Peptides against a protein of PDB entry 4Z63. Designs and how they scored, part 54

Target 1, 334 residues: chain A of PDB entry 4Z63
Amino acid sequence: LCLGMNDLTGNIPEDLFHLKRLNLLGIQENRLSGSLSREIRNLSSLVRLDVSWNLFSGEIPDVFDELPQLKFFLGQTNGFIGGIPKSLANSPSLNLLNLRNNSLSGRLMLNCTAMIALNSLDLGTNRFNGRLPENLPDCKRLKNVNLARNTFHGQVPESFKNFESLSYFSLSNSSLANISSALGILQHCKNLTTLVLTLNFHGEALPDDSSLHFEKLKVLVVANCRLTGSMPRWLSSSNELQLLDLSWNRLTGAIPSWIGDFKALFYLDLSNNSFTGEIPKSLTKLESLTSRNISVNEPSPDFPFFMKRNESARALQYNQIFGFPPTIELGHNN

## One batch from the design tools (peptide; aimed at target 1 F303)

Design b2_p22_5_s3 (made by RFdiffusion4, then SolubleMPNN; from b2_p22_5, 14 letters changed)
Fold by OpenDDE base, seed 2:
Structure b2_p22_5_s3 (fold): chain B 334 residues (1-334), chain A 22 residues (1-22)
Amino acid sequence: as target 1 above (334 residues)
Amino acid sequence: ADINVMFGDLVSAQEFLDKLKS
């Protein structure tokens, strides 16, 4: 049953929960309000539940043990409070959990040993506090993780050295400290292609440790951290780099010539730093900026990208990184 | 730029507020 993208108001009719053969319930993008009914437990054949973009409030009901076939739960952009229900945090069937942009709070706890099918986790823009959950690497299929805009004070856990499934990771604006430790840990994530660490590590030094290596790194965003230091030499070994944003830091020295050796680099933002010297001539030879349509047939990420050019501007949504216009931003380096 | 290449976190709060006002 798909009733998304309407102006439906009030509560879900109770009789809807009598549909025991229902595989898909999509009621997203409405004005449905109140608590999410516990009677969802009656939908025992449910594979996909989409209640996103509504006005739901209260706690998410602890009924997911009665939904053995549930693979997709989308609840982003609601007013949910409390924690992740125990039955949801232990779901063996769940592939995707999206609860972004709610008011969920407390310590983030997932039973990753039970969540054997979890591939994608979006909990960005909530009120989770404490430390990052050390057991996330036990979610052996977990590829996509958004935990941005929470209050995960402290450091990246040492256990994340074992996070082999991790491909996409965002921790932007989460009050993280110790960038040297974070990079030293995350370099062991051999499948890591996208790393977003914006608005963390305030005033720290960007490490220039030549022992750091990110083999599959395509996207690195570490903007607005007030980081000191220079362009890190270790980044030169990330031959697959497509997008680099180090804007709004306190980086100094010259822009190195190796920045032009990245054949796939189509977006570079080094603006609002203290770089000096000449613009490397190698930047003018970037193949990705020349008329060659590099058809990178990468699978579309499950989640959109957002770019905000100006503080006052609305963020532009892109379904793919390749949707970004080829860009070199070197402005405001004085 | 203020780029969030993951999951739209930068606009999420505003999107919810806009929905509440509509």
Scores: peptide ipSAE 0.032, ipTM 0.685, DockQ to the pose 0.066
OpenDDE base, seeds 1, 3, 4, 5: peptide ipSAE 0.032, 0.029, 0.035, 0.028; ipTM 0.607, 0.650, 0.698, 0.658; seeds 1, 4, 5 fail the geometry check

Design b2_p22_5_s4 (made by RFdiffusion4, then SolubleMPNN; from b2_p22_5, 12 letters changed)
Fold by OpenDDE base, seed 2:
Structure b2_p22_5_s4 (fold): chain B 334 residues (1-334), chain A 22 residues (1-22)
Amino acid sequence: as target 1 above (334 residues)
Amino acid sequence: GEINVMFGELSSAKEFLEKLKS
């Protein structure tokens, strides 16, 4: 049953929860309000539940132990409060959990040993506090993790050295400290392709440790951290780099010539730093910027990127990394 | 500007639809 993208108001009719054979319930993008009914437990055949972009409030009901076939739960952009209910945090069937842009709070706790099928987790823009959950690497299939815009004070857990499944990771604006430790840990994530750490590590020094290595890194965003130091030499070994944003820091020194050696680099933002010297001539030879027909046959990650160029501007959504226009931003380095 | 990455919505829908067709 798909009733999304309407102007439906009020509560979900109780009789809807008597549909025991229902596999898909999509009621997203409406004006449904109140608490999400506990009676969703009656939808025992449910595989996909999408209640996103509504006006739901209250706590998420703890009934997910009665939904053994549920693979997809989308509840982003609601007013949910409280924590993740225990049955949801222990769901063995769940593949994707999206509860972005709610008012969830407390310590983030997931039983990763039970959540054997979880591959995508989006809990961005909530009110979670405390430390990052140390047991996230125990979610052996977890590839995509967005925890941005929460308050995870402290450092990246040492256990994340074992986060082999991690491919896409965003911790933007989460009050993290110790960038040296964070990078030292995350370099061990062999499948890590996308790393977003914007608005963390305020005033720290960007480490220039030649022992750091991110083999599969395609996207690195560490903007607006007031980081000191120079362009890190360890980054030169990330041959698959496609997008680099180090804007709005306090980086100094010259822009190194090896930046022009990245064959797939199509987006570079080093603006609003304190770089000096000449623009490397190698940047003019970037194939990704000069060739019209870069058939990047690599499947773009199926996740949207949001770029906010100005604080006052609406964030532009790009469904593909390659949707970004080829860009070199080197402005405001005086 | 602030770049945020949102994960999983499109891929999950596609996978679901493919499974229903099978």
Scores: peptide ipSAE 0.027, ipTM 0.571, DockQ to the pose 0.066
OpenDDE base, seeds 1, 3, 4, 5: peptide ipSAE 0.022, 0.020, 0.021, 0.019; ipTM 0.610, 0.531, 0.566, 0.515; seed 4 fails the geometry check

Design b2_p22_6 (made by RFdiffusion4)
Pose (drawn by RFdiffusion4):
Structure b2_p22_6 (pose): chain A 334 residues (1-334), chain P 22 residues (1-22)
Amino acid sequence: as target 1 above (334 residues)
Amino acid sequence: SSKSFGGDVVISLTESSWIYTE
């Protein structure tokens, strides 16, 4: 049953909850509102539930043991409150959970021993608080994590050294502390390709510690953290690097020669720092910016990227990394 | 997907911007 992208109003007729054979309900992008009824436990054949882009509110009903076939739950851009219900946090069938841009709050609690099919999680733009849940690496299939724009505090848990499935990790604007510990822990996630740390670690020093090694790293964005220190040389060992954004920090010293050694780099933003010295001549022999014989695969995280020119400008949206124009941005330095 | 590089390049020495996610 596909009703998406219309102008429908009111709540879901209770009539709909008699459909015990329905495996797909798309009601996304309408004007629907009210609470999402607890009677939804009666729809035991559901596989894909798309409630996105409506005006729903109230708690997400805790009925999800009654929906054992649920694989995709899409609730993004609604007014849902409370946390993740225990039944949803215990669902062994969920592949994907998208609750982004909701009014959700409290501690974030998932039973990752119970969620053996979870491979993608998007909780962005919510009010989840407390520490990042230490048990997240226990979701052995979780590849894509977007926790951006939340109300967490403290450090990245030590157990994140074991997050073997982690590929795309977006932590922007989440009030994270100790970038030194965050980078030392996260370097042990061998599948990490794209990492977004923007608007965290405010005023901290960028670790220069050269034992740090991110081998498969493709996209590194740590911006507007007002970080101090120099261009970290440990980064030169990430040969796959495609997009690097260190902008709006307090970084100083010269821009080193090895920045021109990234063969897949097509985008770099070192703007709005305290960089001095001349421009390194090696930026003239960047391979992805010269010939057409460098070829690589674009990273594929499940989240869009946003770009701001200044603090008051409306943002630009890029659904894919290769949507960024190939760019050298060195402005507002010394 | 894959892509070969060598297209037009945007260079800015006077502007600034930054990237984030939501």

Design b2_p22_6_s1 (made by RFdiffusion4, then SolubleMPNN; from b2_p22_6, 8 letters changed)
Fold by OpenDDE base, seed 5:
Structure b2_p22_6_s1 (fold): chain B 334 residues (1-334), chain A 22 residues (1-22)
Amino acid sequence: as target 1 above (334 residues)
Amino acid sequence: STRSYGGEVVISFTSSSWVTTE
């Protein structure tokens, strides 16, 4: 049953929950309101539930133990409150959980030992607090993690050095501290391709340890942290780099020539820093900017970015990194 | 120059919209 992208109002009719053989329910992008009925438990054959972009409120019902086939739960952009219900946090069938842009709160707790199939987790823009869950690496198939715009005070857990499955990670604007520790830990994530750490680590020094190494790093965004230091030498070894944003920091020194050696780099923002010296001539010869025949390999087809230019601005969605125009921003230095 | 606030990039995940009935 697909009823998405309409102007439907009210709540879901109770009779809908008698559809015992229903595999896919999509009611996204409507104006449905009220609580999500606990009677969804009756949809025992459900594989996909999409209630995203609605006006749902209240707590998410704790009935997911009765949905043994559920692989996809999409509830982004609603008014859900409370925490992740225990049955959902223990779901062995769930592959994707998207609850971005809700009002979920409390400590984030997932039983990763039980969630053996979880590969995508989007809990960005909620009211979770406390520390990052140390057991996330126990979700052995968890590849995509967005925890941005929560209040996860403290540091990246040491356990994340064992987060082998992690490929796409956003912690933007989550009140994190100790960038040196964070990078020191996350460098052990051998599959990490995308790392977003914007609006954290306020006023800290960007580490320049040559021992740091991110082999598969394609996207690095560490903007608006007021970071001090210079262009980090360790970054020069990330040969697959496609997008680099270090804007709105307090970085100094010269822009090094090796920045132009990245064959796939098509988006560079170093604006609003304190860089000095000459613009490296190597930047004028970036293959991705000079050749129209270079294909950029997207990290993931379902990996959108949201760009917000200022605190009051509406976020712009880019469904793919390729959606970003080829850009070199070096403005507002000094 | 010194400015107070720059752009923020947030990563999210897009879902495919497909539904079947019984």
Scores: peptide ipSAE 0.044, ipTM 0.674, DockQ to the pose 0.027
OpenDDE base, seeds 1, 2, 3, 4: peptide ipSAE 0.044, 0.038, 0.042, 0.036; ipTM 0.658, 0.657, 0.630, 0.626; seed 4 fails the geometry check

Design b2_p22_6_s2 (made by RFdiffusion4, then SolubleMPNN; from b2_p22_6, 9 letters changed)
Fold by OpenDDE base, seed 2:
Structure b2_p22_6_s2 (fold): chain B 334 residues (1-334), chain A 22 residues (1-22)
Amino acid sequence: as target 1 above (334 residues)
Amino acid sequence: STRSYGGPVKISFTGSSWVTTE
């Protein structure tokens, strides 16, 4: 049953929950309000539940133990409060959980040993606090993780060295500290292709440790952190780099010539730093920016990207990396 | 997904934006 993209108002009719053979319920992009009924528990054959982009409020009902076939739960852009209900945090069938842009709060707790099928988690823009959950790496199939715009004070857990499944990771604007520790830990994530750390690590030094290595890194975004230091030499070994944003920091020194050696680099933003010297000639030889056609395997995180001009302006949303135009941004350096 | 690049290059010196998530 697909009723998305309408102007439906009120709550879900109770009779709808008598559809015991229903596999797909999509009521997204409406004006549905009130609490999400616990009677969803009656939809025992449900595989996909999409209630996103509505006006739902209250706590998410703790009925997911009665939905043994549920693989996809999409509830982004609602007014849900409270925490993740226990039955949802223990769901063995769930593949994708998207609850971004809600008002969920408290400590983030997931029973990753039980959530054996979870591969995508989007909890961006909520009110979670405390520390990052140390047991996230126990979610052995978890590939896509968005925890941005929460208040996870502290450091990246040491346990994330074992986060082998992690490919796409966003922690932007989450009050994180100790970038040296974070990078030292996350370099062990061998499948990591996308790393977004914007608006963290305020005023810290970007480490220039040659022992750091991110082999599969395609997207690195560490903007607006007021980081000190220079262009890190360890980054030169990330041969698959496609997008680099280190803008709005306090980086100094020269832009190194190796920045032009990235064959797949199509977006470069080093603006609003204190770089000196000449623009490397190698930048003019970037194949991805020339008239020659280059095939690039683009990363595909499930969470959106945003380009923000200033703190007060509305951000432009990009759902895919290819949405970013080929760009070299070197402005406001001196 | 796989994409082919070869279009026009955007060279900007405005330095007025940054990339983030959420």
Scores: peptide ipSAE 0.268, ipTM 0.662, DockQ to the pose 0.786
OpenDDE base, seeds 1, 3, 4, 5: peptide ipSAE 0.254, 0.036, 0.237, 0.028; ipTM 0.676, 0.535, 0.658, 0.600; seed 5 fails the geometry check

Design b2_p22_6_s3 (made by RFdiffusion4, then SolubleMPNN; from b2_p22_6, 9 letters changed)
Fold by OpenDDE base, seed 5:
Structure b2_p22_6_s3 (fold): chain B 334 residues (1-334), chain A 22 residues (1-22)
Amino acid sequence: as target 1 above (334 residues)
Amino acid sequence: STRSYGGPVVISFTGSSYVTTE
């Protein structure tokens, strides 16, 4: 049953929960309100539940132990409060959980040992607090993780060295500290292609440790951190780099010529730093900027990107990296 | 996925924006 993209109001009719054979319920992009009924437990054949972009409120019902076939739960952009219910945090069937842009709070706790099928987790823009959960790497199939814009604190856990499944990771605006430790840990994630760390590590030094290596890195965003230092030499070994944003920092020195050697680099923002010297000629020879037809293997995270132009204004949303225009931004340097 | 792109190239020196998630 698909009723998405309408102007439906009120709550879900109780009779809908009598559909014992229902595999897919999509009621996204409406104006449905009230609590999500516990009677959803009656939909024992449910594989996909999409209630996203509504006005639901209250706690998410703890009934997911009665939904053994549920693979997809999309609840982004609602007013849900409380935590992740225990049955959801222990779901062995769940592949994708999207609860971004809600009011969920407390410590983030998932039983990753039980969540053997989880491959995508989006909890961006919530009110989770405390530290990042150390056991996330125990979710052995978890590829896509968005935890941005939560009130986390401290450092990236050491356990994330073992996060082999991690491919797309966003931690932007989550009050994280110690960028040196974070990069030192995350370099061990051999499948990591997308890393977003914007609005963290305020005033720290960007490490220039030659031992750092991100082999598969395609997207690196570390903007608006007031980072000191220079263009990191270790980044030159990330030959697959497509998007680099180090804007709104305090980086100094010259822009190195190797920045133009990235064959797939189509978006470069180094603006609002303290770089000096000349613009490397190699930038004018970037294949991605000079060729009319660029063929690249683009990473496809499930979470959206945003281009923030003003702190008080709504950011532009990009659902795909492909949505970004080919860009060189070098504004406001010395 | 592999994609081919032939759209416009943007070169900006305004430094008015940055990329983030959420």
Scores: peptide ipSAE 0.312, ipTM 0.715, DockQ to the pose 0.699
OpenDDE base, seeds 1, 2, 3, 4: peptide ipSAE 0.038, 0.305, 0.040, 0.034; ipTM 0.655, 0.700, 0.549, 0.589; seed 4 fails the geometry check

Design b2_p22_6_s4 (made by RFdiffusion4, then SolubleMPNN; from b2_p22_6, 9 letters changed)
Fold by OpenDDE base, seed 5:
Structure b2_p22_6_s4 (fold): chain B 334 residues (1-334), chain A 22 residues (1-22)
Amino acid sequence: as target 1 above (334 residues)
Amino acid sequence: STRSYGGEVVVSFTGSSWVTTE
């Protein structure tokens, strides 16, 4: 049953929960309000539940132990409060959980040992506090993680050295500290392709440790951290780099010529730093910017990207990384 | 062109492997 993208109001009729054979319930992008009914427990055949982009409020009901086939739960952009219910945090069937842009609070707790199928987790823009969950690497299939815009004080856990499944990781604007430790840990994530750390590590030094290596890194965004230092030499070994944003820091020195050696680099933002010297000629030779036919046959990520270039603007949606406009931004340097 | 304020990339997972019809 798909009723998304309408102007439906009120709550879900209780009689809908009599549909015992229902596999898919999509009621996204409406104006549905009130609490999400506990009676969803009656939908025992449910595989996909999408209630996103509504006006739901209250706590998410703790009934997911009665939904043994549920793979997809999308509840982003609602008014949900409280924590993740225990039955949801222990779901062995769940592949994707999206609760971005709610009012969920407290300590983030997931039983990753039980959540054996979880591959995508989006809890960005909530009110979670405390520390990052140390046991996230125990979610052995967890590939995509967005925890941005929460209040996770402290450092990246040491346990994340074992986060082999991690491919996309966003921790932007989460009050994190110690960038040297964070990068030292995350370099062990051998499948890491996208790393977003914007609005953290305020005033710290960007490490220039030659021992750091991110082999599969395609996207690095570490903007607006007031970081000191220079362009890090270790980054030159990330041959697959496509997008680099180090804007709004306090980086100094010259822009190195090796920045033009990235064959797939199509988006570069080094603006609002203190770089000096000349613009490397190698930047004018970037194949991604000069060649019309770069068929980047890279597998499309299984999720859209949203980029905000300012706080007042709505995030722009891109279905692929390559959907970003080719950009070189070097403004506001010395 | 809009200058970056310190751009934030946000990902919204929609379950692209699941085909839905309205």
Scores: peptide ipSAE 0.034, ipTM 0.677, DockQ to the pose 0.032
OpenDDE base, seeds 1, 2, 3, 4: peptide ipSAE 0.028, 0.039, 0.028, 0.028; ipTM 0.653, 0.656, 0.619, 0.646; seed 2 fails the geometry check

Design b2_p22_7 (made by RFdiffusion4)
Pose (drawn by RFdiffusion4):
Structure b2_p22_7 (pose): chain A 334 residues (1-334), chain P 22 residues (1-22)
Amino acid sequence: as target 1 above (334 residues)
Amino acid sequence: SWIHTHPDDGQSFTDKPHHLTL
């Protein structure tokens, strides 16, 4: 049953909850509102539930043991409150959970021993607080995590050294502390390709510690953290690097020669720092900016990227990394 | 300029789709 992208109003007729054989319900992008009824436990054949882009509110009903076949739950851009219900946090069948841009709050609690099929999680633009849940690496299939724009505090848990499935990790604007510990821990996630740390670690020093090694790293964004220190040389060992954004920090010193050694780099933003010295001549022999013989695969995280020119400008959206224009941005330095 | 992964307040946007075969 596909009703998506219309102008429907009111709540879901209770009539709909008699459909015990329905395996797909798309009601996304309407004007629907009210609470999402607890009678939804009666729809035991659901596989994909798309409630996104409506005006729903109230708690997400805790009925999800009654929906053992649920694989996709899309609730993004609604007014849902409370946390993740225990039954949803215990669902062994969920592949994907998208609750981004809701009014959700409290501690974030998932039973990752129970959620053996979870491979993608998007909780962005919510009010989840407390520490990042230490048990997240226990979701052995979780590849995509977007926790951006939340109300967490403290450090990245030590157990994140074991997050073997982690590929795309977006932590922007989440009030994270100790970038030194965050980078030392996260270097041990061998599948990490895209990492977004923008608007965290405010005023901290960027670790120069050269034992740090991110081998498969493709996209590194740590911006507007007002970080101090120099261009970190440990980054030169990430040969796959495609997009690097260190902008809006307090970084100083010269821009080193090795920045021109990244063969897949097509986008770099070092703007709005305290960088001095001349421009390194090696930026003239960047391979992805010269010939057509460098070829690589674009990273594929499940989240869009946003770009701001200044503090008051409306943002630009890029759903894919290769949507960024090939760019050298060195403005507002010394 | 700088990059992040969430929209501005009140900004509409296009979320990336997720496809499932039944």

Design b2_p22_7_s1 (made by RFdiffusion4, then SolubleMPNN; from b2_p22_7, 13 letters changed)
Fold by OpenDDE base, seed 2:
Structure b2_p22_7_s1 (fold): chain B 334 residues (1-334), chain A 22 residues (1-22)
Amino acid sequence: as target 1 above (334 residues)
Amino acid sequence: MYITTFPDEGESYTPLPYSIEL
């Protein structure tokens, strides 16, 4: 049953929960309000539940143990409060959990040993506090993780060295500290292609450790951290780099010539730093900017990106990395 | 410019195409 993209108001009719053979319930993009009924437990054949983009409030009901076939739960852009229900945090069937842009709070806890099918997690823009859950790497299929705009004070857990499934990771604006530790840990994530760390590590030094290596890194965003240091030499080994944003930091020194050796680099923002010297001539030879053959069909994160022109500008949403225009921004480096 | 993964305070996301959320 798909009733999305309407102007439906009020609560879900109780009789809808009698549909025991229902595999898909999509009621997204409406004006539905009140609490999400516990009677969703009666939908025992449910594979997909989409309640996103509504006015739901209260706690998410703890009934997911009665939904053994549920693969997709989308609840983004609601007013949900409380934590992740225990039955949801233990769901062995769940592939995707999206609860972005809610008012969920407390410590983030997932039973990753039980969540054997979880491949995508979006909990961005919530009120989670405490530390990052150390057991996230136990979610052996977890590929996409957005935890941005929460309050995860402290460091990236050491256990994330074992996060082999991780491909797309955003921790933007999550009150993280110790960028050296974070990069030292995350370099062990052999499948990591997208790393977004914007608005963390305030005033720290960007490490220039030649032992750091990100083999499959395509997208690195570490913007608006007020980072000190220079262009990191370790980044030169990330031959698949497509997008680099280090803007709005306090980076110094020269822009190195190797920045133009990235054959796939189509987006470079080094603006609003303190770089000196000449613009590398190698930047004028970037194949990705001269050839129209950017492979638009590459896998992208499940979470959207936002581009801000400046601190006061409205953010523009980009749903895919290749939605960004080919860009070289080197302005405001004095 | 700078990139992040959330909108400004008081602003909303725009809906993702259904195919990206699958």
Scores: peptide ipSAE 0.462, ipTM 0.823, DockQ to the pose 0.616
OpenDDE base, seeds 1, 3, 4, 5: peptide ipSAE 0.448, 0.456, 0.457, 0.426; ipTM 0.822, 0.822, 0.823, 0.813; seed 1 fails the geometry check

Design b2_p22_7_s2 (made by RFdiffusion4, then SolubleMPNN; from b2_p22_7, 11 letters changed)
Fold by OpenDDE base, seed 1:
Structure b2_p22_7_s2 (fold): chain B 334 residues (1-334), chain A 22 residues (1-22)
Amino acid sequence: as target 1 above (334 residues)
Amino acid sequence: SYITTFPDEGESYVAKPYSLSL
């Protein structure tokens, strides 16, 4: 049953929950309000539940143990409060959980040993607090993780060295500290292609440790951290780099010539730093900007990106990396 | 400019289409 993208109001009719053969319930992009009914438990054949973009409130019902076929739960952009229900946090069938842009709170707890099918997790823009869950690497299929705009104080857990499934990771604006530790840990994520760390590590030094290596890194965003230091030499070994944003920091020194050696680099923002010297001539030879058709068919994160022109400007949403225009921004340097 | 993975406070996301394949 697909009723998305309408102006439906009120609550879900209770009789809808008698549809025991229903595999898909999509009621997204409406004005449905009130609590999400516990009677969703009666939808025992449900594979996909999409209640996103509504006015739902209250706690998410703890009935996911009665939904043994549920693979997709989409609840983003609602007014949900409380935590992730225990039955949802233990779901062995769930592939994708999206609860972005809610009011969920408390400690983030997932039973990753039970969540054997989980491949995508979006909990961005919530009220989770405490530390990052150390057991996330136990979710052995988890590739996409957005935890941005929560209050996960402290450091990236050491256990994330073992996060082999991790491909796309955003921790933007999560009150993280110790960028040196974070990068030192995350370099061990062999499948990591996208890393977004914007608005963390306030005033720290960007490490220039030549022992750091991100072999598969395609997208690195560490903007607006007030980071000190220079262009990190370790980044030169990330030969697959497509997008680099280090803007709105306090980085100094020259822009190195190796920045133009990235054959796939199509988006570079080094603006609003304290870089000095000449623009490297190698930037004028970036293959991706001259002749190379960027492969638009590459996998992208499930979470959207947002471009902000400045701190007061409205953010523009980009649903895929290749939605960004080819860009070289070097403005507002010394 | 700078990139992040959230809109400003009080700003809405835009709906991202997901595959309807089961």
Scores: peptide ipSAE 0.469, ipTM 0.825, DockQ to the pose 0.796
OpenDDE base, seeds 2, 3, 4, 5: peptide ipSAE 0.391, 0.468, 0.394, 0.394; ipTM 0.756, 0.823, 0.760, 0.760

